Peptides against a protein of PDB entry 5B16. Designs and how they scored, part 92

Target 1, 136 residues: chain A of PDB entry 5B16
Amino acid sequence: TPSRINHNERLEFLGDAVVEFLTSVHLYYLFPSLEEGGLATYRTAIVQNQHLAMLAKKLELDRFMLYAHGPDLCRESDLRHAMANCFEALIGAVYLEGSLEEAKQLFGRLLFNDPDLREVWLNYPLHPLQLQEPNT
Target 2, 136 residues: chain A of PDB entry 5B16 as posed
Amino acid sequence: TPSRINHNERLEFLGDAVVEFLTSVHLYYLFPSLEEGGLATYRTAIVQNQHLAMLAKKLELDRFMLYAHGPDLCRESDLRHAMANCFQALIGAVYLEGSLEEAKQLFGRLLFNDPDLREVWLNYPLHPLQLQEPNT

## One batch from the design tools (peptide; made by RFdiffusion4, then SolubleMPNN)

Design b2_p23_2_s2 (from b2_p23_2, 10 letters changed)
Fold by OpenDDE base, seed 2:
Structure b2_p23_2_s2 (fold): chain B 136 residues (1-136), chain A 23 residues (1-23)
Amino acid sequence: as target 1 above (136 residues)
Amino acid sequence: KLEELLQKVKEYLDQLVKELEEE
């Protein structure tokens, strides 16, 4: 059986992909006229450690991390990195044990405190240009 | 209403990009 560390790393691997995927899909639909470079920039910004750590803080993962790994997280940057990884592992676990929809909902809830913005992110309307876009 | 919401989402993302660039 894999070690607990390996298990968490595997969940992180999965969660990273889920976060990237959800981010990509939502950006694609939300900004139909934005070029690939812009989409990629927004994606990078959303999944950066600092941002994911901020989302993780909403789940009080910082308290958990400090309790479990305080001596190893003396620097703020180290804490952010660890929190980001933990957040990815959490998303991976939600996807694995639940569904992509549940991961999507959790991620959306954390991204936006404003329920209206959250709704737009989660349930984006298709732009007329998107409706006419050929399937690639 | 929708346009306003989209703009606010964009503003949030732009702020994240700014933070990224400052790293």
Scores: peptide ipSAE 0.641, ipTM 0.935, DockQ to the pose 0.886
Fold by OpenDDE base, seed 3:
Structure b2_p23_2_s2 (fold): chain B 136 residues (1-136), chain A 23 residues (1-23)
Amino acid sequence: as target 1 above (136 residues)
Amino acid sequence: KLEELLQKVKEYLDQLVKELEEE
């Protein structure tokens, strides 16, 4: 229904911002010597539809999308786009109904299958210079 | 160990960048 579509689009809007924010923060901590251009490049790569669709697949959203919107998905690119949007909406919902911390944990868990890499992403120690930043 | 982990993270991200450029 139009109302459901509108609601999902609003959640997607929110989720997009949350994913981008979390990505930015963690990249900032992981790469303290990387210039803005490099950080932006990595951020773009992480939030691209293809990558978010991969993360969505871990939640079996592909099955959900085919079930709910199969007739509207005639191309793989359409499925990726839809999955990415759905993933953003999900993150938006987690943030809205839960917390930023919960969104962070979910995103990090999906981002890396390797628990050691996941731990580094989520809990990288602050660099001494970062400790001097007022909004660290 | 930490440096190795960071390198693996970077490799993952570099691969994503490559995919983005090919899209």
Scores: peptide ipSAE 0.637, ipTM 0.935, DockQ to the pose 0.848
Fold by OpenDDE base, seed 4:
Structure b2_p23_2_s2 (fold): chain B 136 residues (1-136), chain A 23 residues (1-23)
Amino acid sequence: as target 1 above (136 residues)
Amino acid sequence: KLEELLQKVKEYLDQLVKELEEE
């Protein structure tokens, strides 16, 4: 359905931005001494299709994708790409219908299975020079 | 320790970077 496709693509667009933003903010706080290049590298790694697909798998989006589009997703790379897009759309929807905080929490839960690492990611130590920045 | 946890986070991210570079 064109309308549903458009809606999903729009959500993906929004979700991409949300994931990018959350990733950027958390990296910024976690690594106050890391130069821009290093921050950008970590961000790219986090938001790469392969990684987002991994996160999507935790939500069983792979099973959904195979059910809905199995014949068209025979290549692993195609599946990863589709899963990543779907994940972005989901995050976009969570942000749109919920809040940035909810998106943040969901994203954090998926990033780390270890609750201690998750806690560090979500509640990163604030550097004194970062106190002027919004906490997300 | 917080530092230990931060190190583990960094290790996770470094692994992701390696995956990115391999593709």
Scores: peptide ipSAE 0.634, ipTM 0.934, DockQ to the pose 0.855
Fold by OpenDDE base, seed 5:
Structure b2_p23_2_s2 (fold): chain B 136 residues (1-136), chain A 23 residues (1-23)
Amino acid sequence: as target 1 above (136 residues)
Amino acid sequence: KLEELLQKVKEYLDQLVKELEEE
């Protein structure tokens, strides 16, 4: 229904911002010596449709998309785009109904299958100079 | 080990960048 579509689009809007924010924060702390351009490049790579679709697949959203849209998603690129949007909507929903922390945990869990890498991403080591920045 | 883990994270991200550039 149009109402459901509208709701999903709104959640996607919110989720997009959350994903961007979380990605930015973690990259900022993880790579304290990386210039803005490099940070932006990594951020773009993380939030690209192909990558978000991969994360979405871990949640079996592909099955959902095929069920809901089937023939309209016969092209791989269309499916990836739809899955990425759906993933953003999901993150938006988690943030909205839960918290930023919950969104962070979910996102991190999906980013890395390796628990050690996940730990580094989620609980990044703080550089001494970063500790001097009060509001970042 | 931490440095090794950071390197692996970087490698993962670099791979994503590569994929992005291929589009």
Scores: peptide ipSAE 0.640, ipTM 0.935, DockQ to the pose 0.827

Design b2_p23_2_s3 (from b2_p23_2, 12 letters changed)
Fold by OpenDDE base, seed 1:
Structure b2_p23_2_s3 (fold): chain B 136 residues (1-136), chain A 23 residues (1-23)
Amino acid sequence: as target 1 above (136 residues)
Amino acid sequence: RREELLQKVLEFLEKLVEEAKAA
């Protein structure tokens, strides 16, 4: 039986991929004229530890972290890293126990506080050229 | 309206990029 730590690390591994995938797909569809370099730059910015930690804070994971790991997370950078990892594990768990759609919805809700921007992010219309792509 | 929203998304993303560079 794997330990809780091992399980969380596995969920983090899965969640990392899910976050990367969702970010990539949404950027790709939302900005059909954006070059690969821009897509990669924005993806990196979205999935950076500092940003994911901020998203985690919206779920009050910081309170959990400080309660459970306060003595071990004396550095702000350590807390951010742990929160980012925990956020990824959470997304992984949502995907695992629910669906990619549920993970997408949760991520989108956290990504944008503005409901109009959230709607654009989550429910983008397909561009005609995108409809012609073989793998989309 | 959509173009305006897309521009705001870009501005949001650029903000994140700048924050990443500062980190």
Scores: peptide ipSAE 0.692, ipTM 0.951, DockQ to the pose 0.900
Fold by OpenDDE base, seed 5:
Structure b2_p23_2_s3 (fold): chain B 136 residues (1-136), chain A 23 residues (1-23)
Amino acid sequence: as target 1 above (136 residues)
Amino acid sequence: RREELLQKVLEFLEKLVEEAKAA
């Protein structure tokens, strides 16, 4: 019988892939003139622990983490890392129990506070040349 | 309008990049 911790680690594994995939797809379509290096740079920035932790704070996961692991999370860096992992697990769970679309929507809502930017991120028009690529 | 918004997205991303470099 797998423990809750083991399950969360598995969800984190899945969520990490989902976050990277979604990020990659959106960057790819939003910026058709951006070279691979730029795409990779922005992806790295989006999925960095500090950023994911910030997204996690929007879901008040920090409060939960401090409650559950307070003494172990006295360092800010430790808390950020834990929150990032928890966020990945959450996205993994949303994908697993819901859908990729639901994960996409949640991630997009958290990624951008500005509704106009959120709209651009979530609902990007495809360039005619992009239509030649497989839809994701 | 869309180009303006895309520029703002890029600015947002660049901010994240700088934060990543500072980590």
Scores: peptide ipSAE 0.691, ipTM 0.951, DockQ to the pose 0.916
Fold by OpenDDE base, seed 2:
Structure b2_p23_2_s3 (fold): chain B 136 residues (1-136), chain A 23 residues (1-23)
Amino acid sequence: as target 1 above (136 residues)
Amino acid sequence: RREELLQKVLEFLEKLVEEAKAA
């Protein structure tokens, strides 16, 4: 039986893929004229540890991490990395226990504080040139 | 309205890119 640590690592593995996927899909559909390089750049920016840590902070995961690990996370970079991993694990858990839709909604809520931007991110019409492609 | 919002999303993304470069 896997330890709790192993379980979290597995959730992190899953969550990483979910975050990457959701980010990719939304960028792809929102910006149909954006070249691959731009898409990749923005995806990288969204999923970078620093940003995911900020999202994690909105969920007060920093308080949890400091409580659980304390001095092991004395470096800001270490805390940031740990928070990012924890965030990924959380998304993985939401996907696993709920659905991709629920993960999408949570991720979107955290990405944008502005409800109008959040709405655009979460609910977008497909571009006419995208209608013939698989609807993912 | 949608175009305006898309532009704001882009601005947000550019901000994240700059933060990534600084990290």
Scores: peptide ipSAE 0.693, ipTM 0.951, DockQ to the pose 0.905
Fold by OpenDDE base, seed 4:
Structure b2_p23_2_s3 (fold): chain B 136 residues (1-136), chain A 23 residues (1-23)
Amino acid sequence: as target 1 above (136 residues)
Amino acid sequence: RREELLQKVLEFLEKLVEEAKAA
């Protein structure tokens, strides 16, 4: 329905911001000596459509998308783009219905298959110069 | 241990960067 489509687009809008924010914050804290350019480069890499689509695939959103919108997603690039958008909408929904913390946990869980790396990503010590900086 | 893990995170991120460049 038009309402559902609009809602998904709105959630995507929100989720895009959440993913961007979480990525930025975690990179910032994780690499206190990394220059802005490096931070931006890694952020871009994390939030790029093909990567978000890979994260979406871990949630089997590919199956969902093909089931719900298969006729319109015959191209791999179209599917990837749709999956990325759907992933953003999902994160937006988690944030909206739950919390930023829940979105953070979900995103981190999907980002890293390695639990040790996931732990480092999710739970980092605050750098002395970062104590007054925005956080999740 | 943490430094080792941070390095692995960086390596992971670098792979993503390379994938982005190849896209």
Scores: peptide ipSAE 0.693, ipTM 0.951, DockQ to the pose 0.935

Design b2_p23_2_s4 (from b2_p23_2, 13 letters changed)
Fold by OpenDDE base, seed 5:
Structure b2_p23_2_s4 (fold): chain B 136 residues (1-136), chain A 23 residues (1-23)
Amino acid sequence: as target 1 above (136 residues)
Amino acid sequence: KRQELLEKLKAYLDKLVEELKEQ
């Protein structure tokens, strides 16, 4: 229904911001010596549709999308785009109904299959020099 | 170990960047 679509689009809007924010914050703290360009490169890789679609597949959103929109998603690129949007909406919903922390945990869990990488991503200690920046 | 993990993470991200560029 149009109402559901509108709701999903709004959640996607919110989720996009959450994913962007979480990614930015984690990269900022994890790589204190990395210049903005490098940070942006990693962020782009993490948040672009293709990657988010990969994360969405871990939640089997592909099956859902094909079930609901199969005929419209015959192209792989279309499916990836739709899955990415759906993933953003999901993160948006988790943030909205839960918390930023819950969104962070879910996102981090999906980002890495490797538990070591997951741990370092989610549990980053503050760099001593970063403590001098009050607004970050 | 943290530094090692950070290097591992960076390597992973570097690989991710390259893989996604190829699409």
Scores: peptide ipSAE 0.652, ipTM 0.938, DockQ to the pose 0.885
Fold by OpenDDE base, seed 4:
Structure b2_p23_2_s4 (fold): chain B 136 residues (1-136), chain A 23 residues (1-23)
Amino acid sequence: as target 1 above (136 residues)
Amino acid sequence: KRQELLEKLKAYLDKLVEELKEQ
């Protein structure tokens, strides 16, 4: 069996894909008229380390990281990177041991503090639904 | 309305993009 470090790296690998996939799918359906460049810009903003670290902070992963690795993470950029990696590993674990839906729900809850934005994000309209209820 | 919320979401994301670029 892989070491705990290897396990975390593997989970991070998986989580990175899950986060990117979920982000891509939601953006694709939520903004059907947005060109690829715009979609990519939003995706980059959502999934980059700086933002994922912000989400990780909501889970108090910063406190965990500082507790476990404080002396080695004195630089803010290093902490952000570590937090982002840990966040990805967490999402990977949720997907692996739970489901994509559970990962989606967790990710969506963390993405937005505004409940209305959570709602529209998590309940992204599929193409047929977009056509039926575009202004609800 | 869904469209209104989508516009709100877009505005939020636009702001996010700009904020992350500045840092």
Scores: peptide ipSAE 0.660, ipTM 0.938, DockQ to the pose 0.856; fails the geometry check
Fold by OpenDDE base, seed 3:
Structure b2_p23_2_s4 (fold): chain B 136 residues (1-136), chain A 23 residues (1-23)
Amino acid sequence: as target 1 above (136 residues)
Amino acid sequence: KRQELLEKLKAYLDKLVEELKEQ
């Protein structure tokens, strides 16, 4: 329905900002010596529709989209775009009805299949005492 | 260990950048 579409678009708008914010903050703290151009490049890769669609597949949103909107998705690019939008709407909803922390945890869990990378991604910023510890 | 993981993360992101450019 038009009302449902409007609601999802609003959630997508919010989710887009949340995803970009979380990505920016994590990159900023994780790579303190990386120049702005490098940070921006990584952010673009992480938050662009093509990548978010990959994350959406982990939630089986592709099956959902084909079920709900199959006739409107005649091209692979259309499906990717729709999946990315749906993913952003989901993150927006988690933030809106839950918290930024919950959105952060969900996003981080989906970003990486490697649990070590998940942990390092989510572990920011370090306590001052931790920053002074030998780094191996 | 953390620095090693950061290098691994950077390598992952570098690969991601290149993969997404190819599509």
Scores: peptide ipSAE 0.657, ipTM 0.938, DockQ to the pose 0.855; fails the geometry check
Fold by OpenDDE base, seed 1:
Structure b2_p23_2_s4 (fold): chain B 136 residues (1-136), chain A 23 residues (1-23)
Amino acid sequence: as target 1 above (136 residues)
Amino acid sequence: KRQELLEKLKAYLDKLVEELKEQ
């Protein structure tokens, strides 16, 4: 249905911005001594289609995409792009219907399988009240 | 510990950058 497709594309548009923003903010605070080039390199790696597709696979979106759009996804690259778009739409929907915090939490949980890395990632940016505490 | 985790995170991201370049 065109209306549903348009809605998904709009959510993707929103989600793309949310993912970009969250990634940028976290990298900025996590690596205060890293130059712009390094920050940009990490951001590109995190938000590019290939990586987002990897995150989407953790939600088994590949099975969903093959079921819904299999004939249109005959190439692996097409599937990756579709999965990345779907992932962005999901983040966009979470932000839209929930909050930026909820989008941050979901994104962070999917970014890392290592719980320690999840924790350090999600601790940034620090809450304003946490800024009054000694740095660790 | 936090600094150690940051280094671990950086190492992970460095690896991610390289892995995605190779594909």
Scores: peptide ipSAE 0.654, ipTM 0.937, DockQ to the pose 0.842

Design b2_p23_3_s1 (from b2_p23_3, 13 letters changed)
Fold by OpenDDE base, seed 4:
Structure b2_p23_3_s1 (fold): chain B 136 residues (1-136), chain A 23 residues (1-23)
Amino acid sequence: as target 1 above (136 residues)
Amino acid sequence: SKREELLKKIEEYLKKLVEELKR
């Protein structure tokens, strides 16, 4: 596998973890009364390929993917999957070259176009029972 | 409160995503 592809796959691996982590943390804090199953369901929904692809489209990654990998992406589902992977790689790169905070901000900006919703997502007040929990 | 309303909207968005997941 070419070095660039390997690097992208590694970034995707990292980004997948970052997206999963950020999603988990924010859901945990935003929904203090939601059981684990509900949290997990929301997390899965947020990180599903269809959703990440939608977020990726906001960055015009669809155009990029078609330009760079069009011949290899014959199906819509393949494009969505590729977009999701590319999105993860991007988040991974932001985390790697920047910080978790920067990744969080980027992810939040893409999750919610509404600035009020975005603020709630990004700047949630800590619940009293959450003070001992992860501070990210 | 305003925050509660916003949180409700977030939850509604998440529920929509869950529906997509189940398709």
Scores: peptide ipSAE 0.673, ipTM 0.946, DockQ to the pose 0.855
Fold by OpenDDE base, seed 5:
Structure b2_p23_3_s1 (fold): chain B 136 residues (1-136), chain A 23 residues (1-23)
Amino acid sequence: as target 1 above (136 residues)
Amino acid sequence: SKREELLKKIEEYLKKLVEELKR
C-alpha cells in the first residue's frame, strides 16, 4: 500500500534523527574526555547499517523482511540495509506513539544484552564538568 | 572500579563496531 510506504518512510526519517540523537547524548556523557572526532566515529559505528541490522535481528525483523520482501532481499547487503531502515522506522514509531524515554530504553536494551553494560549506558553518572552544561 | 571495567567493555564493543565500519 502506498500510504503505508509513505508512512514508513516518514517514520524512518524521524527514527533516524532519534537514533542519532540518543547515540550522541549517551556517547557525550559516557566519554567526557573524548574529542568530537572520536564521538563522531563511535556514533557512525553505532548507526551503521550492519549494526542497526544486528539490533533489528534481535527483534526478528529479518524474518519479517524476508516474509514481506524476500525475493528483493536475496543479497545480504540489501537485507541489512532494509533491516536498518526498518529499525529506524520502529524507533521512530516508538518515539512518536510513546516517548523519547521509551525509545531510549528500547535502544539501550537492544544495544547491550549484558544488563550491567546496559545500566552504565542508560544511567551514566554525570561528570562534574558535564553538570555545568544542563542544556545538553 | 566496577564502573571503570564496564566502561572499558563498552568501549571495546564500540571499537569492534568501528573496525567493522572501516572494512
Scores: peptide ipSAE 0.667, ipTM 0.946, DockQ to the pose 0.827
Fold by OpenDDE base, seed 2:
Structure b2_p23_3_s1 (fold): chain B 136 residues (1-136), chain A 23 residues (1-23)
Amino acid sequence: as target 1 above (136 residues)
Amino acid sequence: SKREELLKKIEEYLKKLVEELKR
């Protein structure tokens, strides 16, 4: 059977896809007039290690990392990378053991502390242009 | 509208993230 480390790497792989997917979908619907390049740029920014690490910090994964692996994470960049990977693994686990909806809700909650922004992100009410193009 | 204001705030947040990415 795979080691715990291998299992976490597999969860990270899955979580990476889930985070990318959720980010893509929400950006697509929130910004119906934004070109692909802009969407891709925003997606990259959302899923960058330092941002995911910031989200991970909201779950106190930094404390977990320092507690469990402090000696191995002496560099700030290494810690951020580890936190980002751990965050992805967590999202992957939530998706695997729960649902995409649960992953979406968790991710949205962490993305925006402001409930109004969160609501827009999660439910993205249709823009007038989207009403004209229902398949968009 | 309120929604447009919120979208603008989201976009501002995203732009900040983009700037971080460029660093």
Scores: peptide ipSAE 0.670, ipTM 0.945, DockQ to the pose 0.822
Fold by OpenDDE base, seed 3:
Structure b2_p23_3_s1 (fold): chain B 136 residues (1-136), chain A 23 residues (1-23)
Amino acid sequence: as target 1 above (136 residues)
Amino acid sequence: SKREELLKKIEEYLKKLVEELKR
């Protein structure tokens, strides 16, 4: 029988894909001259557990995790990993119950506290070369 | 330009994250 853990794992699976997709799209448009390796490096950096855990902390997921799973999270690394997974599950849930746009907006708000940086991330002007490409 | 400045700031943030990843 499906458990709560199984449900969370499924949401995490979905959220992981959503976070990676959104990250990829925004990096692609923001850095049109950056080669694939650089894009991949930035993507990996954005979605690493420590970073996602930092984003999760803005939602006070650390308090939630300690409340719900405190005894099992003795190590800082364990907490970060759990927070990152929980964050992905949350994004997955937002996408599932809401929309990709809502997930995008939430993710962007958490990525950048600076509203100017956030605006650039969320609503990037397209480079002229990008405008020349079909389906851009 | 303002956009270029902001992009630079974003990139600096990303570079910091990359360094963190390397640890």
Scores: peptide ipSAE 0.675, ipTM 0.947, DockQ to the pose 0.819

Design b2_p23_3_s2 (from b2_p23_3, 12 letters changed)
Fold by OpenDDE base, seed 5:
Structure b2_p23_3_s2 (fold): chain B 136 residues (1-136), chain A 23 residues (1-23)
Amino acid sequence: as target 1 above (136 residues)
Amino acid sequence: SEREELLKKIEEYLNKLVKELQE
């Protein structure tokens, strides 16, 4: 359905920005001494299709994708790309219908199965020098 | 510290992702 596709694409657009933003913020605070290039590298790595697809798999989006688009997703790369887009759309929807906080929580939960790592990611202690800058 | 160890683990995870990206 064209309308559904359009809606999903719009959500994907929004979700892409949300994922990018959240990733940026958390990396910024977690690695206060890391230069921009390093931060950008980590961000790119986190939001790459393969990784987002892995996160999507935790939500069993792969089964959904295969059910809905199986014949078009015979290649692994195609499936990963589709799953990544679907994941972005999902995050976009969570942000749109819920809040940035909810999106953050969901994203963090999927990033780390280890609750200790998750807590560090989500609730990063502020470095003393970071206290001098506005919270973002 | 415990936090430092956790940060190292996060870095390891991120570095793994970077490696995948650069394949």
Scores: peptide ipSAE 0.669, ipTM 0.945, DockQ to the pose 0.799
Fold by OpenDDE base, seed 3:
Structure b2_p23_3_s2 (fold): chain B 136 residues (1-136), chain A 23 residues (1-23)
Amino acid sequence: as target 1 above (136 residues)
Amino acid sequence: SEREELLKKIEEYLNKLVKELQE
């Protein structure tokens, strides 16, 4: 229905911003010597549709999408795009109904299957130079 | 260090994603 479509698109809009924000913050802290261009490149790579679709697959959203929208998904690229949008909507919903922290934890958990990598991503120990900055 | 090794692995993952983006 149009109302459900609008709701999902609004959640996607919110989720897109949350994913972008979380990605930006973590990259900023993890790579204190990386220039803006490099940070932006990594951010773009993380939030690209095919990557978000891969993350969505870990939640079995592909099965959901095929069930709900199979006839409209004739191409692999269409499925990937739909999965990415659905993933963003999910993150948006988690933020909206829960918290930014919950969205952060979910996103990090999906980004890295390796617990050690996940820990570094989520907690990003401050570099000594960052400790010298008052608001970082 | 352990952290440096982990960061390297993260970079490798990110670089892989960048290559995919550039395809």
Scores: peptide ipSAE 0.674, ipTM 0.946, DockQ to the pose 0.817
Fold by OpenDDE base, seed 2:
Structure b2_p23_3_s2 (fold): chain B 136 residues (1-136), chain A 23 residues (1-23)
Amino acid sequence: as target 1 above (136 residues)
Amino acid sequence: SEREELLKKIEEYLNKLVKELQE
């Protein structure tokens, strides 16, 4: 229904912002010496459709999408795009119904299967220069 | 340090994603 579509699109809109924000924050703190261009490149790479689709597969969203929209998703690119959108909507929903922290935790769990890498991503210590100049 | 090694692994992962983006 149109209402359901609008709701999902709104969640996607919110989720897109949350994913972008979380990605930006973590990159900013993890790489204190990386220039803006590098940060932006990494962010773009993380949020690209094929990557988000890969993360979505870990939640079996591909199975859901094929069940619900199989005929419309015969192309791999279409499926990836749909999965990415669905992933964003999910993150948006988690943020909306839960918290930014819950969204962060979910996103981190999906980004890294390795718990040690996940820990570094999620719980980064501040660099000494960041402590001195947190807004640089 | 262990943290430095983990950061390197994260960078490697990100670099792979960047390559995918550029393809």
Scores: peptide ipSAE 0.673, ipTM 0.945, DockQ to the pose 0.828
Fold by OpenDDE base, seed 4:
Structure b2_p23_3_s2 (fold): chain B 136 residues (1-136), chain A 23 residues (1-23)
Amino acid sequence: as target 1 above (136 residues)
Amino acid sequence: SEREELLKKIEEYLNKLVKELQE
């Protein structure tokens, strides 16, 4: 229904911001000496459709998308884009109905299968120059 | 340190993503 479509688009809008924010924060803390350009590049790379689609696949969203929208997703690029959008909507929903922390945890779990890498990503030590920055 | 090695692995992952972005 149009209402459901609008709802998903709104969730996607919110999720996009959440993913961007979380990515930005973690990159900022993990790479205290990296210039803005480098941070922005890493952020763009993390949130690119191909990558988010890969994360979405871990949630089997690919199967869902093919089942629900297969005829409309004839191109792989279209599928990736749709999966990325769906992923964003999911993160948006988690944030909306849960918390930023829950969204952060979910995102981190999907980013890294390796628990040690995940730990570094999620629970980074604060750099001395970052002590006054929000830890969100 | 262990953390430094793990961070390096994260960087490697990110660099791979950057390469994908640039393709």
Scores: peptide ipSAE 0.674, ipTM 0.946, DockQ to the pose 0.830

